Peptides against a protein of PDB entry 2Q3Z. Designs and how they scored, part 183

Target 1, 272 residues: chain A of PDB entry 2Q3Z
Amino acid sequence: YVLTQQGFIYQGSAKFIKNIPWNFGQFEDGILDICLILLDVNPKFLKNAGRDCSRRSSPVYVGRVVSGMVNCNDDQGVLLGRWDNNYGDGVSPMSWIGSVDILRRWKNHGCQRVKYGQCWVFAAVACTVLRCLGIPTRVVTNYNSAHDQNSNLLIEYFRNEFGEIQGDKSEMIWNFHCWVESWMTRPDLQPGYEGWQALDPTPQEKSEGTYCCGPVPVRAIKEGDLSTKYDAPFVFAEVNADVVDWIQQDDGSVHKSINRSLIVGLKISTKS
Target 2, 254 residues: chain A of PDB entry 2Q3Z as posed
Amino acid sequence: YVLTQQGFIYQGSAKFIKNIPWNFGQFQDGILDICLILLDVNPKFLKNAGRDCSRRSSPVYVGRVGSGMVNCNDDQGVLLGRWDNNYGDGVSPMSWIGSVDILRRWKNHGCQRVKYGQCWVFAAVACTVLRCLGIPTRVVTNYNSAHDSNLLIEYFRNSEMIWNFHCWVESWMTRPDLQPGYEGWQALDPTPQEKSEGTYCCGPVPVRAIKEGDLSTKYDAPFVFAEVNADVVDWIQKSINRSLIVGLKISTKS

## One batch from the design tools (peptide; made by RFdiffusion4, then SolubleMPNN)

Design b2_p27_2_s2 (from b2_p27_2, 18 letters changed)
Fold by OpenDDE base, seed 2:
Structure b2_p27_2_s2 (fold): chain B 272 residues (1-272), chain A 27 residues (1-27)
Amino acid sequence: as target 1 above (272 residues)
Amino acid sequence: PKIELYVSLGSDKVKLEGGGLTLPSAP
């Protein structure tokens, strides 16, 4: 999970699993330097370099920083997300075949955001960076499905009478979603939560003011311990939540249209 | 076979590709 530079990222759906080859390239020339630049341009470093550097010995801290810096939403991060198939002013997320080109473009253009990424691109770049920094990391693909099961969390969407989504919601559903899991101890938590930690660099929800997610113990998510930092409820909702569609009428009245439980259909980690 | 996904964001219908953001389907 540190040494492999080539691998596969899983995409598609549970019924139609697809994989793409990916060059992580964490040991290619200049990539480590780029990863260090990524750390040195993060908001925490810019605010207080000494404090930031003193905390870089913690994979928990570094993981959280990387999760935030792989996306460009709040900082000089690497990738700009786009999902509307309008990629003419950049590179289609589907065109990338590795993290190296993305990172080099970012650095070579003065740490300007690279256009464009989607979940697997964010995850793959994060994986490269974390591996480069010595943190064992893998890309995880989750295929979601809806079932009639009881969930602890709700994801609510509001629609008009025509079924069009209303307003901006942070809660998102993926046909498939990719994030990373990193191996680390969690001295900041109760014993037993060492091991794989979920981190999600895809900008979805702000955590402590920044579009970042995790690290959160995979065990905590599995056991339903949503009190664990970081962002356990959010990560839990990505894999197990009730989805509620509300229809808003012109008069402002709202009624429930659909209530479904989202569960994990299939989870696949990076293969090399 | 490639699955095409469409979502309506406001008055705009958006075609999603890859690991796109999806919303529950309208009833």
Scores: peptide ipSAE 0.025, ipTM 0.557, DockQ to the pose 0.064; fails the geometry check
Fold by OpenDDE base, seed 4:
Structure b2_p27_2_s2 (fold): chain B 272 residues (1-272), chain A 27 residues (1-27)
Amino acid sequence: as target 1 above (272 residues)
Amino acid sequence: PKIELYVSLGSDKVKLEGGGLTLPSAP
């Protein structure tokens, strides 16, 4: 979880699982220095360097910082996300084969955001950084991954009487989504929540005003303890949300579809 | 190298040029 520099990232769909090789390269030349730069340009350091540095011994704190800094939202983070297939002014997310080139580009261009990333790229870079900082970390792929915006643990589709999806919705189910799990103790929580913690560096929702997610104990997610910080409801929904298909009539009347077969969440995690 | 992604949309397998797709619920 710390020593492996090459691995695989799972992609595709639940029925058509694919994987790609990925070079995490956490021990390659200069990568540690880049990770330290990442910490030194984070908003918390800029606000209060002494306080930030004093907290870097906490993998909980560092994990949360890294989750926020891997994306460039609201800070000088590493990657800019893009999903519209317009990548001509950068690098297609599908072109990356490792984290090292991304991190080097970021650093070499004065910590300017690298174009572009998607979920597995965000996750892979986060994995590299966390491993580099000595935190055991693995990339996780979740198929049929829910993005719950309103924290109701439901993914709601609105269809017309003809079965057509109505309007733009922020809630969605991805064919797959990637994040990371890191091994750490949780002295900030009640006993028993040590172990794997979910962190999501893909900018999906804000947590305490910043595009970051976690760490949240995997155990908490499994047991349905949504009160556990950080961001338990969101992560829980990614793997456990119920899908509700609403049929909306022209008159505004709505009823639930009786045909529900989509199951949210099929998580794959590996050591590499 | 460019990654090829495949998603099942309905009964069909679809090749994607992106990393994600919003899936419709089962009809």
Scores: peptide ipSAE 0.019, ipTM 0.527, DockQ to the pose 0.054
Fold by OpenDDE base, seed 3:
Order: sequence, then structure tokens, then C-alpha cells
Structure b2_p27_2_s2 (fold): chain B 272 residues (1-272), chain A 27 residues (1-27)
Amino acid sequence: as target 1 above (272 residues)
Amino acid sequence: PKIELYVSLGSDKVKLEGGGLTLPSAP
């Protein structure tokens, strides 16, 4: 999980799983230096360099910083996300074949955001950075991945009496979503939550005011301990959210229905 | 290399560009 430089990223859908080869390249020349630059331009360092540096021995702290810095939201982060197929002023997310070129472009252009990324690109770059910093990390793909915006563990659709969806869908289910899991101890938590920790560098929701996510123990998610920092409810919802239809009648009455046609969550972890 | 992605919509297999798609709920 630290030494492997080439791997695969799972994509597609639950019924049609695909993968692409990816060069993580954490040991290529200059990549470590770029990762250190990433740390040195993070908002916490800029606010208080001494405090930031004193905490870099903690993989919990570093993991959270990296999850925020891989995206360019709120800071001088690496990648700008885009999903509208308008990539003419940059590089299509589908064109990347490794993390090295992305990181080098970011650094060589004065830490200017690289255009463009999507979830697997964010995850892959985060994986490279974390591995480079000595944190065992793997890319994870979750099919039918829910994006819960209000932390209620539900994907909610409002429907009229005819079953037609009303209004804009604020919450969504991705065909697939990628994030990373990193191996670390959790001295900041009660014993038993060491091991794989989920981190999500794709900007989806703010955590404590910053577009970052995790680390949260995979065990906590599996056991349903939503009180565990960081961002347990959000990560839990990605893999376990229920789809709920709110059916509004003409008289103003609302009926709640659980939609069992959409099953959220099918997680695949890479071997290396 | 271009990423090849597929989503099943009912009985149909759809090739997608990009990584993310909002899945429709069953009516």
C-alpha cells in the first residue's frame, strides 16, 4: 500500500464494473518535494506554521489536511473538479493516466489549480500524496454512492400524487464514487478504531468549514457509530443511505415511502 | 486513453462520459 506505484482504479457501475490502470508514482523524482509543498501551502500552515509543523507527525492530522488540499476549494489545492463535459480550457478528467503529471503541473505553475478532476482523479492524487508521506493508502470505489447533503442518512425525493419527482434534486446517488482509505492509529479516539480510515478528497460537503472529509474509522462506519470523528454520518450515508420518497397529495398530506429499487453502496477496495 | 463507463438504466446499457451520474429513482 506504500510501495506499489502502479495499480488499478475501479469505475463503471455495480452491474458493469470497469477499471483503468493508474500510475501513482509516489517514488518518482520530485514527488515527495511536491507533497511537502502541498503541506506548506495549506491554510493551517499559513495561519500558524509552528502549530501545523508540530502536528505533521500525526497521520490523522496529515490525512485531514491532504483531503482538503487535493481539491482546490477553500485553498491553493491541487485539482479543480468539473463534471459538465466542458474541459476545453484544461485536461479532461478522463485523460489522466497517473498522479505524477497532475502534481508536477500543479507545482510548476506556482501551485495553481489543475483543470480538471473528478472523483477517481481526486482519490488517486490523494493516494499518491498519502503514500509519499508514508501513510499506507488505497483507493476505494463505491457503486451507487449516495451524496447526503443534510446528514439525515436519507436520499430524499419529493413526488406528487402521480409519483413524479418534484423540484430539483439536491441529493444524489452517483453511479460510482471514489475515495481513499488510509491505515493509521487513532489515539484521538477510544481504543479499537485503529486500522483503515476513510478520507474523501472530492469536494462534496464542508467539514468544519472546509471541503474535506475524514479520517473516519471504517470500523465505525461498519458498526454504525456515527459519533466518531470525522464526518461519520456523511461517510455512512455514502454506503448505507436509504432512499425515501415523500409523496404529497392534493390535500397537503405527505406519505413516506422507502424506495427499495435503489440499493446504495457496493464498496470495492484495491489490493494494493 | 479514454475511460469507458457504463450504467444500466432498466434493460439498457448506457455508455457514459465522465465519472459521475445521478441515478434516477424508480417512480
Scores: peptide ipSAE 0.018, ipTM 0.543, DockQ to the pose 0.053; fails the geometry check
Fold by OpenDDE base, seed 1:
Structure b2_p27_2_s2 (fold): chain B 272 residues (1-272), chain A 27 residues (1-27)
Amino acid sequence: as target 1 above (272 residues)
Amino acid sequence: PKIELYVSLGSDKVKLEGGGLTLPSAP
């Protein structure tokens, strides 16, 4: 989960699983330097360099920073997401075959956002960065069931207590979704939550003011402990492929308002 | 084999591309 540079990313649907080869390339020339630049341009570093640097020994902290910096939302992050098939002014998300080219483009263009990414691209780049920084990481794909021409949907709505959608974000429907899981201890949590932690770099919802997600213990998700930081309710919804309307309270708590559909999800992690 | 995935949005049938579909925010 650290040493392998080439692998596969799973895509498609639960009934028709496919994969693409992917060059993670975490040990290729210059990639480590780019990963360090990514850390040095993150908002927390810009706000307080000393504090940021002092926390970089924590995989929890670094994972969260990387989750936020792989997307260009809120910062000088790597990738701009796009899902509307209008990719003429950039590169189609479907055309990428590795993280190295993306990261090099980002750096070589003065940390300008790379056009374009979708979930597996975000996840793959995050995986590269985290591996480069010595954090064991794998890409995870969660599938929705497909029936005939109709797919079982993962639809996530995030609303405030008044029923209003938070921010100007678009509603998202997934046939599949990708994120990463990283191995780390969780000294910030109760004992037993060490191990695989879910992180989602696809900009979907803000966490503590930034488009980032996790880390949250996979164990917590499996056990339904939605109180566990970070972002357990969100990740729980992703892995269960629920069509969920979430209500976020002023205290930051999230609960289901409407459960439109309960569907079976299939989670697959990369094997290399 | 590749299957085409569709979602129903109101009266419209929309084809999914890539990992999903971005929708306008509900009013």
Scores: peptide ipSAE 0.021, ipTM 0.543, DockQ to the pose 0.057

Design b2_p27_2_s3 (from b2_p27_2, 17 letters changed)
Fold by OpenDDE base, seed 5:
Structure b2_p27_2_s3 (fold): chain B 272 residues (1-272), chain A 27 residues (1-27)
Amino acid sequence: as target 1 above (272 residues)
Amino acid sequence: TKRELLVSLGSPKVKLEGGGLFLPSAS
């Protein structure tokens, strides 16, 4: 988890699992220096360097900072997300083969955001940074991953009488989504929540005003303890949200479709 | 927004190569 520099990232769908090779490269020349720069340009350091540095001994604190800094939303973070297939002014997310080139580009361009990333790129870069900082980390792929935007633990689709999806497709199920799990103690929580913690660097929802997610104990998600810091309801929904398909009739009445609920969540962790 | 972008990707091939695509509820 800390020592492995090469691995695989799982992609595709639950029915057709794919993988890509990935060079994490956490021990390549200059990567540690880049990870330290990432910490030194974070909003908390810029606000109060002494306070930020005093907290860098906490994997919980560092994990949350890295989750926010791997994306460029609201800060000088590493990657700009894009999903529209218009990558001509940058690098296609599908063309990356490792984290090292991304991190070097970010540093060499004065900490300017690298174009472009998607979930597995965000997760892989976060994995590199966390490993480089001595935090045991793995990339996780979840198939049929829910994106709950209203924290109701439901993915709701509205259809007309003809089966056409109405309104802004606000809530989404991803064919796959990637994040990271990091091994750490949780002295900020009740006993028993040490171990794997989920962190999501893909900018999906704001947590405490910043596009970051976690750390949240994988155990808390498994046991349904949604009160656990950080972002337990969101991460729980990614793996366990109920899908509700609503049909709106011309009279304005709404009823649940009898259609089979999509099973949300098939989690695969990398072995290395 | 991230939402508007994923809806416009009409081709099945682009869907499989993209990192996250909206799955319509299985009809």
Scores: peptide ipSAE 0.029, ipTM 0.664, DockQ to the pose 0.064; fails the geometry check
Fold by OpenDDE base, seed 1:
Structure b2_p27_2_s3 (fold): chain B 272 residues (1-272), chain A 27 residues (1-27)
Amino acid sequence: as target 1 above (272 residues)
Amino acid sequence: TKRELLVSLGSPKVKLEGGGLFLPSAS
């Protein structure tokens, strides 16, 4: 988890799992220096350097900072996300083969956002940074990953009698989503929440006003402890949200379609 | 906000090979 510089990232779908090779390169020349720059340009450091530096001994704090700084939302972060297949003014997310080139580009261009990333790119860069900082980290892929926007733990779709999706297509399911899990103690929580913590650097929802997610104990998600900081309800929904397909009749009556086909939450962790 | 999220995520697109968004098919 810390020593492995090359690995695989799982992609595709639950039925058709793919992988890509990825160079994490956490020990390549200058990468540690770039990770330190990332910490030194974070909003918390810029606001109060002494307070930020005093907290860098906490992997909980550092993990949360890295989750926010790998995306360029709200800060001078590393990557700009894009999902519309319009990548002509940058690099296609599918073209990246490692974190090193991304981090070097970010630094060499004066900490300007690198175009472009998607979930596995965000996760892989976060994994590199966290490993550089001595935090054992792995990339995780979750197939049929829910994005709950209203915190109801449901992904709801409304259809008319013809099967046409009605209303805001705002609630979405990723064919796959990637984030990271980092190993750390949780002295800020009750005993027993040490171990793997989920962190999501993909800019999906704001946590405490910043596009970041976690750390949240994987155990808390497994046990359904949604009170656990940080962002337990959101991460829980990614892996456990119920998908409800509603059919609305002309009379305004609504009934659930029994669509057994969408199993949310097939998680694969990298063993490397 | 929802608008900020949409801007951050860009235009949602169904992708089989990338980080695409999909909706349950009626099938």
Scores: peptide ipSAE 0.033, ipTM 0.673, DockQ to the pose 0.079
Fold by OpenDDE base, seed 2:
Structure b2_p27_2_s3 (fold): chain B 272 residues (1-272), chain A 27 residues (1-27)
Amino acid sequence: as target 1 above (272 residues)
Amino acid sequence: TKRELLVSLGSPKVKLEGGGLFLPSAS
């Protein structure tokens, strides 16, 4: 994991798995310095440098900071997310071939947000940064499928009578979603939660006021321990959720059309 | 727990051509 500079990111769907080559490049010249700059521009450092630095020995703390700083939401983070296919004022998320160019662009433009990222780009950059900081990390791709299983979390979609999703904000299901898993101990938790921890740098939901996610033990998610910090309910919903499709009629009436349980059909990690 | 993953979604058609967004088809 830590030693692999080149790899593949899995994309597509459970039925049609695709991969793209990716240069993580954690050992390329200047990348470590950029990762240190990323830590030094984080809101916690700017608020209290001594306190932030004293906590950088914790991979839990560092992982959480990196998860927040890979996206530019709430801070001077690396990437701006965009999903509307309007990339003319930046770089299409689909055109990136590695983390190194992204990180160098970010630094060279005075830590200005790089346009644009999507889930695999966020995950890949986070993977590079975490590896560079000595945290064993891999990119994980999850493919979602609907199954008749009870989940504890609801995802609601509003559609018009024509089946078109209504509203500027909707709960999203990813056909695939990418995040990272990092290997660390969890001295802040009960015994047995050491090992792979999920971290999601894609800006989806605020955790403690910042667009960040994790670390949460992969074991806790598998066992359904949603009380486990950080963000266990969120990560659990990424892998298991009940989907409720609502049809909104022209009269404003809302009818429940379908209730489906979403399960991750396939999880693929980057091969090191 | 109802978790509103309020992601600002552009046009559904545009997202299908993008990376990670799945809109469940109304079947």
Scores: peptide ipSAE 0.033, ipTM 0.616, DockQ to the pose 0.087; fails the geometry check
Fold by OpenDDE base, seed 4:
Structure b2_p27_2_s3 (fold): chain B 272 residues (1-272), chain A 27 residues (1-27)
Amino acid sequence: as target 1 above (272 residues)
Amino acid sequence: TKRELLVSLGSPKVKLEGGGLFLPSAS
């Protein structure tokens, strides 16, 4: 988990699992320095350097900072996300083969956001940074990953009578989504929540005003403890949301589709 | 926001080719 510099990231779909090789490179030259720069440009450091530095001994605190700083939303973070297939002014997310080049580009351009990332790129960079900082971390892929925007633990699709999805799709299911799990104690929680903690650096929803997610105990997600900080409802929904297909008829009537074929959540962790 | 980026993709088919987004096919 800390020592492995090369690995695989799982992609594709639940029916057709793919993987790509990835160089995490957490021990390559200059990577630690870049990780320290990442900490020194975070909004909490800029607001109060002494307080931020005093908290860097906490994997919980550092994990949350890294989750926010791997994306460039609302800060000088590393990666700009893009999903529209228009990558001509940057690097296609699909072309990256490792975290090292991304981090070096970020630093070398004065901490300017690197174009572009998607979930596995965000997760992989976060994994590199966390490992570099001594936090045991792995990339996790979840197939049929729900993006719940309204915190109802449902993914609702509205279709017309022809099966065409209507309206601005607020809620979505990813064929796959990647995040990281980090091993840490949780002295800020009740006993028993030590171990793997989910962190999601992909900018999906704001947590306490910042595009970050976690850490949340994987145990809390498994047990359905949605009160556990941080972001338990969101992470729970990613892996456990129920999918509801609504069919809207022209008369405005709505009925549930009988086909419950989509099971949310097939999690695969990288084996280190 | 991610939502804005996803909305800009328009058709469900285009979303499938972009890494990570799918709509449950009516199967």
Scores: peptide ipSAE 0.028, ipTM 0.644, DockQ to the pose 0.077

Design b2_p27_2_s4 (from b2_p27_2, 18 letters changed)
Fold by OpenDDE base, seed 4:
Structure b2_p27_2_s4 (fold): chain B 272 residues (1-272), chain A 27 residues (1-27)
Amino acid sequence: as target 1 above (272 residues)
Amino acid sequence: VERKLEVSLGSDKVKLEGGGLYLPSAP
């Protein structure tokens, strides 16, 4: 989880699992230096360098910083996300084959955001950075991954009588979503939550004012302890949310769809 | 924790050549 530089990222769908090779390259020349630059440009360092540096011995702290800094939202982070198939002014997310080129581009262009990333790109870069910093990390793929905006553990779809989705469509299910899990102790929590911690660097929602997510103990997610910091309800919903399809008729009546087959969550962790 | 969504996630339709894509629920 630290030493392997090449691996696979799982993609596709629950019914048809795909993978792509990925070069994490955490030991390639200059990559560690870039990771340190990433820490030195984070908002917490800029606000109080001494305090930030004093906390870098904590994988919990560092993990949360990295989660926020891999995306460029609200800071000088690494990647700009884009999902609209308009990548002409950058690199298509599907074109990346490793983290090294991304990190080098970011650094070489004065910490300018790299265009573009999607979930597996964010996750892979985060994995590289965390491994560089000595934190055992793996990329995780979750199929049928729920994006629960209101953390109610439900993905609610409102449809008209023709099956067309209505409303703001803020809650969604991804065919797959990638994040990382890092191994660390959790001295900030009650005993028993050491081990794998979920971190999500894809900018989906703000956590405590920053586009970051985690670390949250995988055990907490498994056991349904939603009070556990950080962001347990959100991560829990990604893997456990129920889907409710509402059909609204012209007369205003609403009823649930009777033929729901979609199951949220099928998590696959990389072994290396 | 309070969460706010301020990032556009693009189309709600499945695209053939995308990464993480919105998957509309089928009835």
Scores: peptide ipSAE 0.019, ipTM 0.553, DockQ to the pose 0.083
Fold by OpenDDE base, seed 1:
Structure b2_p27_2_s4 (fold): chain B 272 residues (1-272), chain A 27 residues (1-27)
Amino acid sequence: as target 1 above (272 residues)
Amino acid sequence: VERKLEVSLGSDKVKLEGGGLYLPSAP
């Protein structure tokens, strides 16, 4: 989880699992320096360098910083996300074969955002950075399944009669999603929550004002302890929630769209 | 690995590549 530089990232669907080879390259020349630059340009450092540096001994703190800095939202982060198939002014997310090139591009261009990433790219870069910083980390892929009707949470999308999504918030539905899990103690929590912690560098929701997610104990998610910091409800939904598409009628009635119901299912971790 | 996901959202048809579907809010 720290020493392996080559690995696989799982993609596809629960029924059709695919993988791609990935060069994490956390020990390649200059990568550690780039990871340190990433820390030195984070908003917390810019706001209060002394406080930021004093907290870098905490994998909880560092993990949270990295989850925010791998995406370029809110900061000078590494990757710009894009999902609309318009990649002509950058590199297609599907074209990346490793984290090293991404990190080098970011640094060499004055910490300008690299175009483009999607979930597995974000996760892989985060994995590289965290491993480089000495935090055991693995990439996790979660697949949606249409078969399970037992959901603990519902992610609901409301549509009008014209099929337009209602609401002020942009939402994302994943046929698969990738994030990372890092091994660390949690002295900031009650005993028993040490071990694997979920972190999600894909910009989805703001946590304490920043597009970041976690760390949250995998155990807390498994046990349904949604009060556990950080972002337990969000991560819980990523692994357990049904995605339900609702049609709202003019009379205020809502109807479930059967064809759009997705259930979060199979989880696979990288072997390294 | 490149894959395409085609999704119909009411009158709108969205085709995406990669691992996810982005659903924007109605304007």
Scores: peptide ipSAE 0.024, ipTM 0.550, DockQ to the pose 0.056; fails the geometry check
Fold by OpenDDE base, seed 3:
Structure b2_p27_2_s4 (fold): chain B 272 residues (1-272), chain A 27 residues (1-27)
Amino acid sequence: as target 1 above (272 residues)
Amino acid sequence: VERKLEVSLGSDKVKLEGGGLYLPSAP
């Protein structure tokens, strides 16, 4: 998980799984230096360098910083996300074949955001950075991945009496979504939550005011302990959310229906 | 919200071929 420089990222759909080769390149020349620059430009360092540096021995702290810094939201982070097929002023997310070029571009352009990324690109870059910093990390793909915006563990659709979706859909389900899992101890939690921790660098929801996610123990998600920091409800919803239809009748009454045709969550973890 | 808008404007074909796609709810 720290030594492998080449691997695969799973994509596609639950019924039609695909993969792409990816060069993580954590040991290539200059990559460690770039990872250190990433730490040195994070908002916490800029606010209080001494405090930030004193906490870099904690993989929990570093993991959370990296989750926030891989995206350029709210800081001088690495990647700008885009999903509208308008990539002419940058590089299409589908064109990347490794993390090294992305990181080098970011550094060489004065830590200017690289255009563009999507979930697997964010995850792969985070994986490279974390591995480079000595944290065992793997990319994870979740099919039918829910994006819960209000932390109620539901994906909710509002429908009229004819079943037509009303209003703007705020909560959605991805055909697939990628994030990372990192191995670390959790001295900040009760005993038993050491091991794999989920981190999501794709900017989806803010955590404590910043677009970051995790670390949260995979065990906590598995056991349904939503009180565990960080962001347990959000990560739990990605893999376990129920889909609910709110059907409005002509008389103004609302009926709740569970949508059983949309099954959330099918997680695949890489071995290297 | 911004991401939501971007996804809605993207081509379904392109999303299926390369990137993430928001799944519509079943009727």
Scores: peptide ipSAE 0.024, ipTM 0.606, DockQ to the pose 0.076; fails the geometry check
Fold by OpenDDE base, seed 2:
Structure b2_p27_2_s4 (fold): chain B 272 residues (1-272), chain A 27 residues (1-27)
Amino acid sequence: as target 1 above (272 residues)
Amino acid sequence: VERKLEVSLGSDKVKLEGGGLYLPSAP
């Protein structure tokens, strides 16, 4: 709900659900101003301020901008993601208790990226910003599990003969993942896709050249309409995908070792 | 449809401790 400033973010796993208290604080002093600064430093504004401003009446447009600006990838965004447990030069993602401190730090340091965030931090900050801008938004936690069911998308992992991931980068599977859903009409789509739209500010994949995701109708994902903008295939894969593990040998040969289907075990939303 | 998502993973242990990421078990 747009007026809720204090809430909980669900974490853990489907079997071991936990939550943390979170201060969204969208109505705290100066937060709206910071959200406006966020819009004014986005790449689209810097490229063409008049065009960007003319489109800010669209929650679809604003949602997409916010999803890109909550992460610092490709822009002067708010948070730098880090997952390697090396947080000594910043703040551990697990230490944050609210969006307000993050946003204030970002602004107070000249829009310098705040170290560090992970999925729930990205989602929570996005939720704060979107609510502040008048877009009804909630944080969603998705718990994944492996099942013997087929999906339309494949996620591939490459491992050596010892089961170790090859290279520094690979596909990611979340034990849980957080994103946001925002309520909006979709005049840019066929009728019936109004309502909750998924947006994911965690930097994972580039969409139209920027690390952003959505908005995509939750209905479209549920119905398997992967042609629906924005980023329906990606969001669909976050909730339902097949996982294929490949073993890479020293000679470059690849062997398929595991084929599992990953589906949503449980989805929990904050109060709408 | 195949999705390719390349993200820095670090160690599996660290990812588990971080609470956000996991990888399928070795066969």
Scores: peptide ipSAE 0.025, ipTM 0.553, DockQ to the pose 0.086; fails the geometry check

